# Ledger of designs, part 64: peptides against a protein of PDB entry 2AKA

Target 1, 299 residues: chain A of PDB entry 2AKA
Amino acid sequence: MEDLIPLVNRLQDAFSAIGQNADLDLPQIAVVGGQSAGKSSVLENFVGRDFLPRGSGIVTRRPLVLQLVNSTTEYAEFLHCKGKKFTDFEEVRLEIEAETDRVTGTNKGISPVPINLRVYSPHVLNLTLVDLPGMTKVPVGDQPPDIEFQIRDMLMQFVTKENCLILAVSPANSDLANSDALKIAKEVDPQGQRTIGVITKLDLMDEGTDARDVLENKLLPLRRGYIGVVNRSQKDIDGKKDITAALAAERKFFLSHPSYRHLADRMGTPYLQKVLNQQLTNHIRDTLPGLRNKLQSQL

## One batch from the design tools (peptide; made by RFdiffusion4, then SolubleMPNN)

Design b2_p14_7_s3 (from b2_p14_7, 4 letters changed)
Fold by OpenDDE base, seed 4:
Structure b2_p14_7_s3 (fold): chain B 299 residues (1-299), chain A 14 residues (1-14)
Amino acid sequence: as target 1 above (299 residues)
Amino acid sequence: SELEEILQEIDELV
């Protein structure tokens, strides 16, 4: 079972190399959320490194196939530059930006062509995620006025696939009933069978309020449930607060919070990684017979 | 091919 995720990674790479990514319903997890929902922070917390583009407006402008691989060594590799090992994660960030700009230009446009990034680390579980552009309402820079719809159309190419699980990232300090992530998930997964809810910014909720009902799966039920996380603040990021220290603070937050202490063992980034690894592995196993048949028909 | 190799590995798991 430990080899199922790496096997699908090889399929992803092979299909990317031949330009067939759009036509295959591979078992995968697509990450969706509004801008500033905390998606990038969740992904960086998995790796324990700052490596994703940051900024105002649309930061992710191409799908990022992020393949996390447990290894004794720590480095990153891109499919578009095979053989180059990145050990400086700032260089990883710069490469993502450069490769994005190479295809989209400097107008902050989007492209459906994925970037494939593999990260080897002793601190990760085997896990593959497809990070998608953040949903937005307002064009920035030279973006076309219909950029919102372009992003939605791109997301729909992934999340409508039957074998696509949806990691819906929603901030707790906003009205969860109006969450862009949960809305798009409900549109394509009305029964909540493929959606995993992530609730960020629990530490930024107004005093006297909590997301307990959501986290207990009582407000907007998902079959796969919700996991709360606490990311670094923008101040912490700017101050280069260590992610390991942030994870310890996250654990402390859940343990000390009156509304969440009873859930603490089923909350936080480490638990989220474990759950996603298990769910992806199981999902691959369940879809493998169908995938085999599809693959055979393409040969 | 790489795809054929992957298919064989899948066949071993299914």
Scores: peptide ipSAE 0.353, ipTM 0.882, DockQ to the pose 0.697
Fold by OpenDDE base, seed 3:
Structure b2_p14_7_s3 (fold): chain B 299 residues (1-299), chain A 14 residues (1-14)
Amino acid sequence: as target 1 above (299 residues)
Amino acid sequence: SELEEILQEIDELV
């Protein structure tokens, strides 16, 4: 079963190379969320490295197919520069920025053309995620006034696919009923069959409030449920706080919080990674017969 | 082709 994710990775790379990303409904997880919802932080916490673009406004401007592969060595590779191994994750960040700018220009526009990034690490489980641009209502810089709709249309290209699972990232310190991630998920998955909820910023909730009902799947039920996480603060990121230390603090948060202690073993980034690995593996297994038939028809 | 190779691998896993 551990070989199923790498197999789909090869398919993703093959289809990306020929520009036919839309022609095959590959089993995958698309990551959706509003700007500053914590999507990039979740992905970096899986790897244990700072490697994603950071900044104000729309940071992710192209889909990022992030392929995590458990390995004895730690390095990254891009599909667009085969044979180059990146061991410095700052160089990975710079390459994402450069490759994004190469296609979109300097106007902070978006492109639907994916970047394929594979990360080998002893600290990851096999997991593939498609990081999508953050939903926003306000254009920044030279962005077109309709950027909100451009982002939405791009997201819809992924999340409308039947074999696409949706990782809906929502901050706890905002009204969940207004979550852009959950709204788009509900639109394309009204029965909540394909959606996994992630609740970030649980540590930033007002005193006397909690997200217990959400995390217990009582407020907005999803078949696949919700997982709470605590990401590094912007101050911690700027201060280069170690991700390992942040993960320990996250564990402590859930264990010590009166409202979350009973859920602590089903919360946090390590648990999320495990669940996503299992969910993706099972999903690939279920879809593989249909995928095989589709592939055969294209030969 | 790469797709044919992948197809063969799928057949081995199914």
Scores: peptide ipSAE 0.352, ipTM 0.883, DockQ to the pose 0.687
Fold by OpenDDE base, seed 5:
Structure b2_p14_7_s3 (fold): chain B 299 residues (1-299), chain A 14 residues (1-14)
Amino acid sequence: as target 1 above (299 residues)
Amino acid sequence: SELEEILQEIDELV
């Protein structure tokens, strides 16, 4: 069971090497959400390191296949530079930026060509996520006027696949009924079978408001439910606040909040990571027979 | 091939 995610990682790498990533419906989790929804922060919280590009506008401009692998050692490897082990996660960030710019140029354009990043860490569970560009309506810099649609089209290449689970990241301090993540998820998964909801920015909600009904799966029901998380503030990120301390603060937030206390054991980044590991593992198991047949036909 | 090896591993896990 523990080997299923690594097995699919090998498939992902093999298909990436031959340029067939788009042709095979691999069991995977695509991360979707609007810009500034907190997607990157969630992923960094899993690793416990700052390693994703930061900035205004579209930060993720290529799909990032993030393969987390539980290991006794901590390092990262890119598929595009095999054999190089990164132990400094700042260098990982720089490599993502450099590799993105190499393909997209400096115009802040997007490319559908994935970056494959594997992170070995004792602090992670086996988990593979595909981080996708944040949905936006406003072009920045030299981006084409139709960048919104380009992003949408890119997302659709992933989320329309039957074996793609959708991690829909929505900020709680915005109208969740208008969440771009939940809208796209509902479009391609109308029955809510493949979608996992993540609610960020719960700590930024107005006093007297809460997302309890959403988190209890009562407002916009998903079969796989919702998990609330609290990410570092932008100030904390800029100040390089330790992620471990942030995770402790997240736990405290849920435990102390009158609306969320009863849910606290089923909330937060560590629980999300566990759930995603389990759901991905089970999903792989369920899809393996079909995947096997498809692979056989390609030999 | 790598794909054949992966296929074999799948067969062992299924």
Scores: peptide ipSAE 0.351, ipTM 0.883, DockQ to the pose 0.679
Fold by OpenDDE base, seed 2:
Structure b2_p14_7_s3 (fold): chain B 299 residues (1-299), chain A 14 residues (1-14)
Amino acid sequence: as target 1 above (299 residues)
Amino acid sequence: SELEEILQEIDELV
């Protein structure tokens, strides 16, 4: 059963090649959250590299199918440029930006056409995530005034699918009741069956406040629960703070915090990666018989 | 085809 994620990756690549990505209910995890919720930092922490576009406003403007593959070697490859191996992750970032601009133009618009990126690394578990544009209410630059609705419509193409799991990323330093991620998840998954909650910015909460009730699944219960993480600050990212050091600091944060110490073994980025690998594997197993029958009917 | 190969692999895993 260890090869289920790579098998679905081959399906994703095959369907991307024929332009049918939007019509298939493949078992996958879609990553949703407001702008600056910490989605990119979570994904980069899995890889241990800085490789995602950064900036103000909408950074992710196309769906990014991020296929993590455990390997003895470390490199990246794109489906749109087969045979090119990237070992410099700054070049990976630049390629994402260039490929995004090639399709969307210079107006900072969005496109529903995915970018497929595979990362081989000894530091990752097999895991595929679809990173989606961050939800926003405010257009930036030359973006159309209805960009909020364009983003929502794009997200709905993924999260409405029954076989789509939702990684809902919410910052702890904002009112959870106002979380864009949890709002969209509740809209398409009202019973909380497909949603995994990620709570970021736990280190940025006001003194005397904590997210214990959320992390204990008592405030807004999800069947799949919540996992807290601590990402690098923007200052740490700009200062090129090492991700390995940040992961050690995250572990220390949970172990030393009076409200979270008892949860520490079920918190943090490494635990999140493990849980997502397991949940995706199990989800593929459960959906595979139905998917097989559907695929057979399309031959 | 690639799809047929994938289907065969699915049948082996299920």
Scores: peptide ipSAE 0.354, ipTM 0.885, DockQ to the pose 0.684

Design b2_p14_7_s4 (from b2_p14_7, 4 letters changed)
Fold by OpenDDE base, seed 3:
Structure b2_p14_7_s4 (fold): chain B 299 residues (1-299), chain A 14 residues (1-14)
Amino acid sequence: as target 1 above (299 residues)
Amino acid sequence: SELEEILEEIDKLV
């Protein structure tokens, strides 16, 4: 079963190479969330490296197909520069930025053309995610005034697909009823069949408040439920706090919090990674017969 | 083709 994710990775690469990303409904997980919801931090926590663009405004401006592959070695490869192995993850970040700017220019515009990044690591489970631009209402810099709708349209190209699972990332310190991630998920998945909820910033909630009802799947029920995580603060990121130390602090947070202690074994980044690996593997297995038939018809 | 190879691999798994 562990070979199913790598198999779909090969399909993703093949379709990306020919520019036919829209022609096949590949089993995948699209990551959606508002700006600053913590999407990039979740992905970096899976890898245990800082490698995604950071900054103010819309940071992710192209879809990033992030293919995590368990391996004895640690390195990254881009589909657009085959044969080059990146061992410095800062260089990975710079390549994402450069490749983004090559297509979008310097105006902070967006492009629907994916970047395919494969990360080999002994610290990851096999997992593929499509990181999508953060939803925003306010254009920054030279962005077009309709950037909100451009982002929405881009997201819809992924999340409307029947075989697309949705990782909806929402911050706990904001009104969940106003979550951009959950709103878009509800629009395209009204029965909550394809949506996995991630609740970030649980450590930033006001004293005397908690997200227990959300995490227990009582407030806005999803078939696949919710997983809470605690990411590094911006101060911790700027201070280059070790991700391993951050993961230990996350575990401690859930274990020590009166409202979350009973859920602690079903919370946190490592558990999220495991769940996503399992969910994606099962989803690929379920969709594989249909995918095979579609692929055959295209030959 | 690469797609044909992938198809053959899928056929082994289904």
Scores: peptide ipSAE 0.344, ipTM 0.881, DockQ to the pose 0.695
Fold by OpenDDE base, seed 2:
Structure b2_p14_7_s4 (fold): chain B 299 residues (1-299), chain A 14 residues (1-14)
Amino acid sequence: as target 1 above (299 residues)
Amino acid sequence: SELEEILEEIDKLV
């Protein structure tokens, strides 16, 4: 059963090559959240490298199919440039930006055409995520005035699929009732069956407040629950703070916090990665018989 | 085809 995620990766690559990505209900995890909710930081923390585009406004402008593969070697490869191995993750970031601009142009528009990135690393579990553009209400630069709706329409192409799990990323320092991630998840998954909640910015909450009730699944219950994480601050990212050091600080945060200490073993980025690997593997197993029949009918 | 190979692998796992 250890090879289920790589098997689905081969399906993703095959369908991407023929341009049929949007029409297939593949078992996958879509990552959703508002701009600056901490999605990119969560993904980079899994890899232990800075490799995603950064900036103001909409940073992710195409779906990024991020395929993490446990390996003895560390390198990245793109489906659009087969045979090229990237060992410098700054070059990975630049390639994502260049490939995004090639399709969307210079107007900071969006495209539903995915970028497929595979990262081999000894520091990752097998895990595939689809990083989606951050939800926003305010156009930036030369973006069209309806960019909010374009993003929502793009997200809906993924999250409405029955075999799509939703990683809903919400910041703790904002009202959870106003979370863009949880709103869209509730719209397409009203019973909370497909949604995994991630709560970021727990270290940035106002003094005397905590997200205990959320993390204990008491406020807005999800069948798959909530996992809290602590990402590097923007200052830490700009200062090139080491991700390994940040993960140690995250563990210390949960262990030392009076409201979270009892949850500490079920919190943090390493636990999140493990849970996502397990949930995706199990989800693939459950959906595989139906997927097999559907694929057979398309031959 | 690649798809046929993947289907064969699926059949081994199901």
Scores: peptide ipSAE 0.345, ipTM 0.883, DockQ to the pose 0.689
Fold by OpenDDE base, seed 4:
Formats: sequence, C-alpha cells, structure tokens
Structure b2_p14_7_s4 (fold): chain B 299 residues (1-299), chain A 14 residues (1-14)
Amino acid sequence: as target 1 above (299 residues)
Amino acid sequence: SELEEILEEIDKLV
C-alpha cells in the first residue's frame, strides 16, 4: 500500500510530459479556497519550509501538483527541470514564480498548465496535492475583468472529476456558511462525499465564539469530516517563525482551548497529513481498477 | 514505454 501514491505520481509525471493532464481522471486531492484562506500555509506546514509564493491578490496562478515523498534526504525537484535538486526552498519559491511568469506573462494572468513539484523530506508523509488558484472577486494589476470566472472555470476542470477529492480550506474568522471553498465543494459534491474540510484561523476568531459545531461535523456535514488547523500569523511569517515551533503552538492551542480540547487528538497539521495520506491511499486503491482500464484503452 | 511499465505495476496490484 505504501507504493500507491508514488505509482500515481509516476502517472501524473508521464501524462504531464505528453500534455494529457486534462483528459485523465486520476485519483488526486485538489486544494480549493478563497484568497487568504490559509491554503499556502497549510501546504508549507506539511513540508516544514517556506516555499510557496506569497503576496496580495492571486498568488497561485497555475495548478501546482505538489508531490510529497518521505525520504531520508530533503530536497525538491521540478518536472520541467529534471536533474536539478533544490535544497534551498527560497529557490523553490523563485522557480515557481519564474515558471509561472514564463507561461502567464507579467500581467498576473492564469494558466491551466500545471507545475509539477516533488519534495523529498524526512518530515512528510507520502502525499500528493493539487494546489489551485485562490478564488477572488476583484481583478488586480493587468488581470482581465473576468478573472473570477477564469479561476472558477479552472477549478471546475479539476473538482468536477469523479476521482478528485476536494480539500476545502475555509477560515474560521469569516462566516463559514459563506465560505468560497465550501460553496464550490457543495456545487460539485452536493452529498459531501469527496470533500475534506480544513478550518484555518481558529486562533483569530472573536472572543466568545468558536467553530466547535463545524469541527464536530454538525453544522455543514461532510462524510470525510473537518480538521482544524492553526497556521502562523503574517507577523510570524514575516518574523521567520520556525514552522516546527508553530506546530507546537498549534498543539498547545487545541489542548488549552475549552471548546477544542476534547478534539485535540483529531486536529492540527500533523493529524491532517496523516488523514490525507490515508484517504488518498485508500482512494487510489478504490479507483485503481477503473484507472487500469482507462490506461489500457489509451495504449 | 513508461506507461506500459506503470500498467504492468498496476496489474500486479489489481
């Protein structure tokens, strides 16, 4: 079972190399959320490194196929520059930005062509995620006025696929009933069969409020449930607070919070990684017979 | 081909 995720990674790479990514319903997890929902922070917390583009407006402008591979070594590789090992994760960030700009130009446009990034680390479980552009309402820079719809159309190319699981990232300090992530998930997965809820910014909720009912799967039920996380604040990021220290603070947050202490063992970034690894592995196993038949028909 | 090799590996698991 440990080899199922790497096997699908090989398929992803092979299909990317021949430009067929759009036509195959591979078992995968697509990450969706509004801008500033905390998606990038969740992904960086998995790796334990800062490596994703940051900024105002649309940061992710191409799909990022992020392949996490447990290894004794720590480095990153891009499919578009095979053989180059990145050990400096700032260089990884710069390469994502450069490769994005190469295809989209400098107008902050979007492209559906994925970037394939593999990260080897002793600190990760085997896990593949497709990070998608954040949903937005307001064009920035030279973006076209219909950028909102372009992003939605791009997301729909992934999340409408039957074998696509949806990691819906929603901030707790906003009205969860109006979450962009949960809305798009409900549109394409009305029964909540393919959606995993992630609730960020639990530490930023107003005093006297909590997301207990959501985290207990009582407000907006998902078959696969919800997992709360606490990311670094922007101040912590700017101050270069270590992610390991942030994960310890996250654990402390859940354990000490009156509304969440009873859920603490089923919350936080490490638990989220474990759940996603298990769910992806199981999902691959369940879809493998159908995938085999589709692959055979294409040869 | 790479795809054929992957298919063979899948066949061992299915």
Scores: peptide ipSAE 0.346, ipTM 0.881, DockQ to the pose 0.695
Fold by OpenDDE base, seed 5:
Structure b2_p14_7_s4 (fold): chain B 299 residues (1-299), chain A 14 residues (1-14)
Amino acid sequence: as target 1 above (299 residues)
Amino acid sequence: SELEEILEEIDKLV
């Protein structure tokens, strides 16, 4: 069971090497959400390292296939530079930026060509996520005026696949009924079978408001439910606040909040990571027979 | 090939 995610990682790498990533419906989790929804922070919290590009506007400009692998050692490897082990996660960030710029240029354009990053860590569960560009309506810099649609089209290449699970990341301090993540998820998964909701910024909600009904799966029901998380503030990120300390603060937040205390054991980044590991593993198992047949037909 | 090896591993799991 523990080997299923690594097995699919090998498939992902093999198909990436031959340029067929788009042709095979691999069991995977695509991460979707608006810009500033907190997607990157969620992923960094899984690793416990700052390693994703930061900035205003569209930060993720290529799909990032993030393969987390539980290991006794901590290092990262890119598929595009095989054999190089990164132990400094700042260098990982720089490599993502450099590799992105190599393909997209400096105009802040997007490319559908994935970056494959594998992170070995004792602090992670086996988990593969595809981080996708944040949905936006406003072009920045030299971005084309149709960048919104380019991003949407890119997302659709992933989320329309039947074996793609959708991690829909929505900020709680915005109208969740208008969440870009939940809207796109509903469009391609109208029955809510493939979508996992993540609610960020719960700590930034106005006093007297809460997302309890959403987190209890009562407002916008998803079969796979919702998990709330609390990410570091932008100030904390800029100040390089330790992620471990942030995770402790997240736990404290849920335990101390009157609306969330009863949910606290089913909330937070560690629980999210566990759930995603389990759901991905089970999803792979369920899709393996069909995947096997497809692979056989390609030989 | 790598794909054949992966396929064999899948066959063991299915």
Scores: peptide ipSAE 0.338, ipTM 0.879, DockQ to the pose 0.685

Design b2_p14_8_s1 (from b2_p14_8, 7 letters changed)
Fold by OpenDDE base, seed 3:
Structure b2_p14_8_s1 (fold): chain B 299 residues (1-299), chain A 14 residues (1-14)
Amino acid sequence: as target 1 above (299 residues)
Amino acid sequence: SEIDEVLDLIKELE
């Protein structure tokens, strides 16, 4: 039997090609979080490369369908430029920026039209994520005053779908009760059936505080639970700190922290990637028969 | 169509 994630990837590509994005309820994981919550860092840590746009304000301005495929080779491909293989991930970043600007212009506006990016790598598990624009309260540059609501409306197009899982990314060094990610997840998934919590910036919490209760699923319980991660600092990113070294430091953090040591085997980026691969695979298996029937009746 | 091809593939897997 063919792997289910690559099968859904082909469906995503086909539907993107015909412009049927809004009408599809494909099994997928949408990544949501406030600006600077650490979403981009999590995705880059999966790939082990720097390839996402960085900067101040709203960086992700179009949905990015990121299709990770385990392979013996390492390269990237965009659906909008078929046949071109990218081996330099800096070029991948530049292409994302260029393609974003081509559609949105230079005003830092947003567009609901996805960018489809496939990354082949020996360092990844099969995994597809839809990276969505970060929620924000303050418009930047030439953005319209209602940019906050435009972003929310865009996110809702994805997260309201029944077959959409939600990867809710929240920073630990902020009040979790005010997490934009968890708020939107609770709105569309009040029983926490479709939401996976990711807690970032655990290393930036004030001394004497911890997120143990959150990570143990005791504070704001989700059926699918929470996974803590430690991303590179902005200084480390600017200094081009190796992601492999950062992942080792993350492991060390959980093992050495008194509040998290007992959870260490169920924390960190590698564990998150594994869990997402498994959950997505199972989710596709559960939803594919219904999706097939629906598509057959409509086409 | 591309969709038809994918649907056929899904049918083969089930």
Scores: peptide ipSAE 0.061, ipTM 0.769, DockQ to the pose 0.176
Fold by OpenDDE base, seed 4:
Structure b2_p14_8_s1 (fold): chain B 299 residues (1-299), chain A 14 residues (1-14)
Amino acid sequence: as target 1 above (299 residues)
Amino acid sequence: SEIDEVLDLIKELE
C-alpha cells in the first residue's frame, strides 16, 4: 500500500497539469503568517537547505506547493520543468524567483497560480505544505495600493476550504494576541479545529518573559496545539550557519530554558516535522472517502 | 490518464 501523502502529491500534480486547482478541496496544510514571522526559516529547516527567496517585504508571491519526500538521494524537481534535477539549492531559489517573475512580472505583484516543488532528501519526512505569501500592510515597489487585500483574498482561497489545515506561524517576540496568522486562522476556523500553531523567535523574547502559557495551549487554545521552534537569526543566515548546527542549538535552547525544559520533547523543528507528517496522513485518511466521491462526480 | 490512475489507487485504499 502506498503512503497517503505521495498519493495526494500525485493528485496535486495531475490537477496542476490540467489547471483544475480552483475546484478541488484536497487535503493539505497551508502555511500562513505575517512577513518576517519566520515561515521561510521553518520550511528551510525541514529540508536542511537554504532554498527560499529572502528579502524585505513580500518574498513569496505565488503559492508554493512544497512536497517533501523521504529518499536516499537529495535533489529537487519542479513540475514546470520535469526531468531537471536540482542538486544546488541556490539554483532552486533562483528558479522560484524566475518562475515567480515570469508570471507576475517585475512589479512584485502576486499570482494565485502555484509553483510545485518536490524535494527528495534523506533528512525529511514525507510532508506537503502550501507556502502562502506573507500578510503585509505596506505596498513595496510597484505593488498596487490594495496589495494587502489581494494577499488576504488569495490566502482565503486556500484556508476557507474545509480540507485545508492551517499552519499558523507567529513570532513570540510580538504580541501573539495580534498575530496575523492567528487572526486569519480564527476568522476561518473559529473553533480551532484545523489550525496548528507554530511559535517562532522564542529566543528573541524580552528577558523575564516567556510563551509558556501559549505553548501549553492555555492562552489561545487550538485543538491541534502549539509547537515552539527556534530559527536561525538573520545574522546566522547571512553568515551561512549550518541548519544542522542550528537544530542542535534549538534543542539546547528548549532543554536549558527554565520555562520550556518540561516541554522540550514536544518542541523544536524535528518534532514539528513528525507532528505534521502524522496529522497530514491522518487528515488524508479521514478525507479520502469524501474526496473520492467528489472527484468521481466532477471528472 | 494520470487522474484515472490516482482514482483507481484511491479506490484500492478503501
Scores: peptide ipSAE 0.093, ipTM 0.788, DockQ to the pose 0.173
Fold by OpenDDE base, seed 1:
Structure b2_p14_8_s1 (fold): chain B 299 residues (1-299), chain A 14 residues (1-14)
Amino acid sequence: as target 1 above (299 residues)
Amino acid sequence: SEIDEVLDLIKELE
């Protein structure tokens, strides 16, 4: 049997081709989090490449449908420019920025129209994520004063869908109770059935504090639990630290930390990727029959 | 349509 994730990828592509966007309730994972929560780093760690826009403020300004496909070859392709294979991931980043600017203009506005990016790599598991703009309260540049609400409204178009799983990315070095990601997740998923918690910046917590209770799912329980990750520091990013090396450091972090060692096998980016692959696969299996029937009835 | 093709494929795989 063909892998289910690639099937949904084809559905996503097909619907994109006809202009259908967030209104379609495809089985998918939407990534939500505040600005600087570490969303981009998590996604880049899956690929092992730097390819997402970086900067201060809102970097993701359109939904990015990121389709990871395990392959013997490594390259990326965009749905909006089929036939062009990108092997330089810097060019991928530039294309995302260019395509974003093409639609949003120069005012750093947002658009709900997705960018569809497929990455083939031997280093990834099959996984599709929808990266959404980071939640913010502070307009930048020529952004309208209500940009916070525009972003929220955009996110809601995705996360309110019943077949949408929510990857809520929250930094550990901030009060989790005030996590924008978990707040929006709880708003649309009050029972925590569709939400997967990702805790970043565990390495940046104040000495004497830890997120053990969160990671053990004891503080703010989610059915699907929490997974802690350690991303590259800003210094590491600026220094162009290799992601592979960073992943090794992440493993070491969990293994050596007295509060997390017992959880180490259920933490880290590789484990997160495996969990997401499995959860998405299962979710697709559960939802496709219903989706099929719905779509057939509309044809 | 592309959607029809995908739906047909899904049906075949189920």
Scores: peptide ipSAE 0.081, ipTM 0.782, DockQ to the pose 0.146; fails the geometry check
Fold by OpenDDE base, seed 5:
Structure b2_p14_8_s1 (fold): chain B 299 residues (1-299), chain A 14 residues (1-14)
Amino acid sequence: as target 1 above (299 residues)
Amino acid sequence: SEIDEVLDLIKELE
C-alpha cells in the first residue's frame, strides 16, 4: 500500500502532463496570504533550505505545487525537467525564477500555469502544498493595473474547490481582522471547515500585545484551528541565517513567552508540518472515493 | 496510462 500523499502526487503529475490543472478537484492545500505575510518562509522552513524566490513585491507569480517527500536522500526535481536532480537548492531557486520568467516574461506578470517541484528530504514529512501568489493591491514594475484582481482570480481557481484545504497565512503584527488570507478564506469557506490558520510574525508584535486569543481559536474561530510560527527576519534571510537555528529560536520564543508558553507544544513550524501532514492524509482518505468516481467519469 | 495505474491503486486502497 502506497502512502496517500504520494498517491495524490502521482495524480498531480499525471494531470499536469495532460494539461489538467485546477479544473480537477484534487485533495490539496492551497497557501494563501498577503504579500510579505511569511508564506515563503513557512515553506522554506519545512524543507530547511532557502529555495524560493525572494524580493520586493510579488515573488511567487505562478502556482508552485510543492511536493515534500520523506526520503533518505535530499534532492529536488521539477516536472518540467524530468530526470534532473537538484542537490543545490540555490539552483532550485534559480530554476523557479527562470521557469517563471520563461512564461511570464520580465514584467513581473503572473501565470496560472503551475510549477511542480518535488523535494525529497529526510527532514520533511510527506506534504503537498500549492503556494499561490501573494495578494497585493499595488502593481509593481510592468505589472498590469489589475494585477490584484488577476491574483485573486487565480487564487479562486484553487480555493473554491471543495477538496481544497486552505492554509491561510496572516502576520500577527497586522490587524488580523483585515487579513487578506482570512478574508478570502471566509469568502469561500464561510463555515471555516477547510481553513487552517497560520499566524506569523508573532515576534514582531508590539510589547504588551499578543495573539493568544487568535491562537486559542477564540477570535475568528476555525474548525481546524490556528498555529503560530516564528520565521526568520528579512535581515536573517538576507544574511542566510541557518533555518535550523531559526527553528530553535522559534521553539524558545514560544516556551519563553508568557502568553504562548501553555500553547508551545502546539505551535511552531515542526508542529505545523505534522498537522498538515495528518490533515492532508485524512483529507485525501475522505475524498478518494468521490475523486475516483469523478475521474472514472471524466477520463 | 499513468492515470490508469493510479486509479487502480486507488481501487486497491478502498
Scores: peptide ipSAE 0.130, ipTM 0.812, DockQ to the pose 0.142

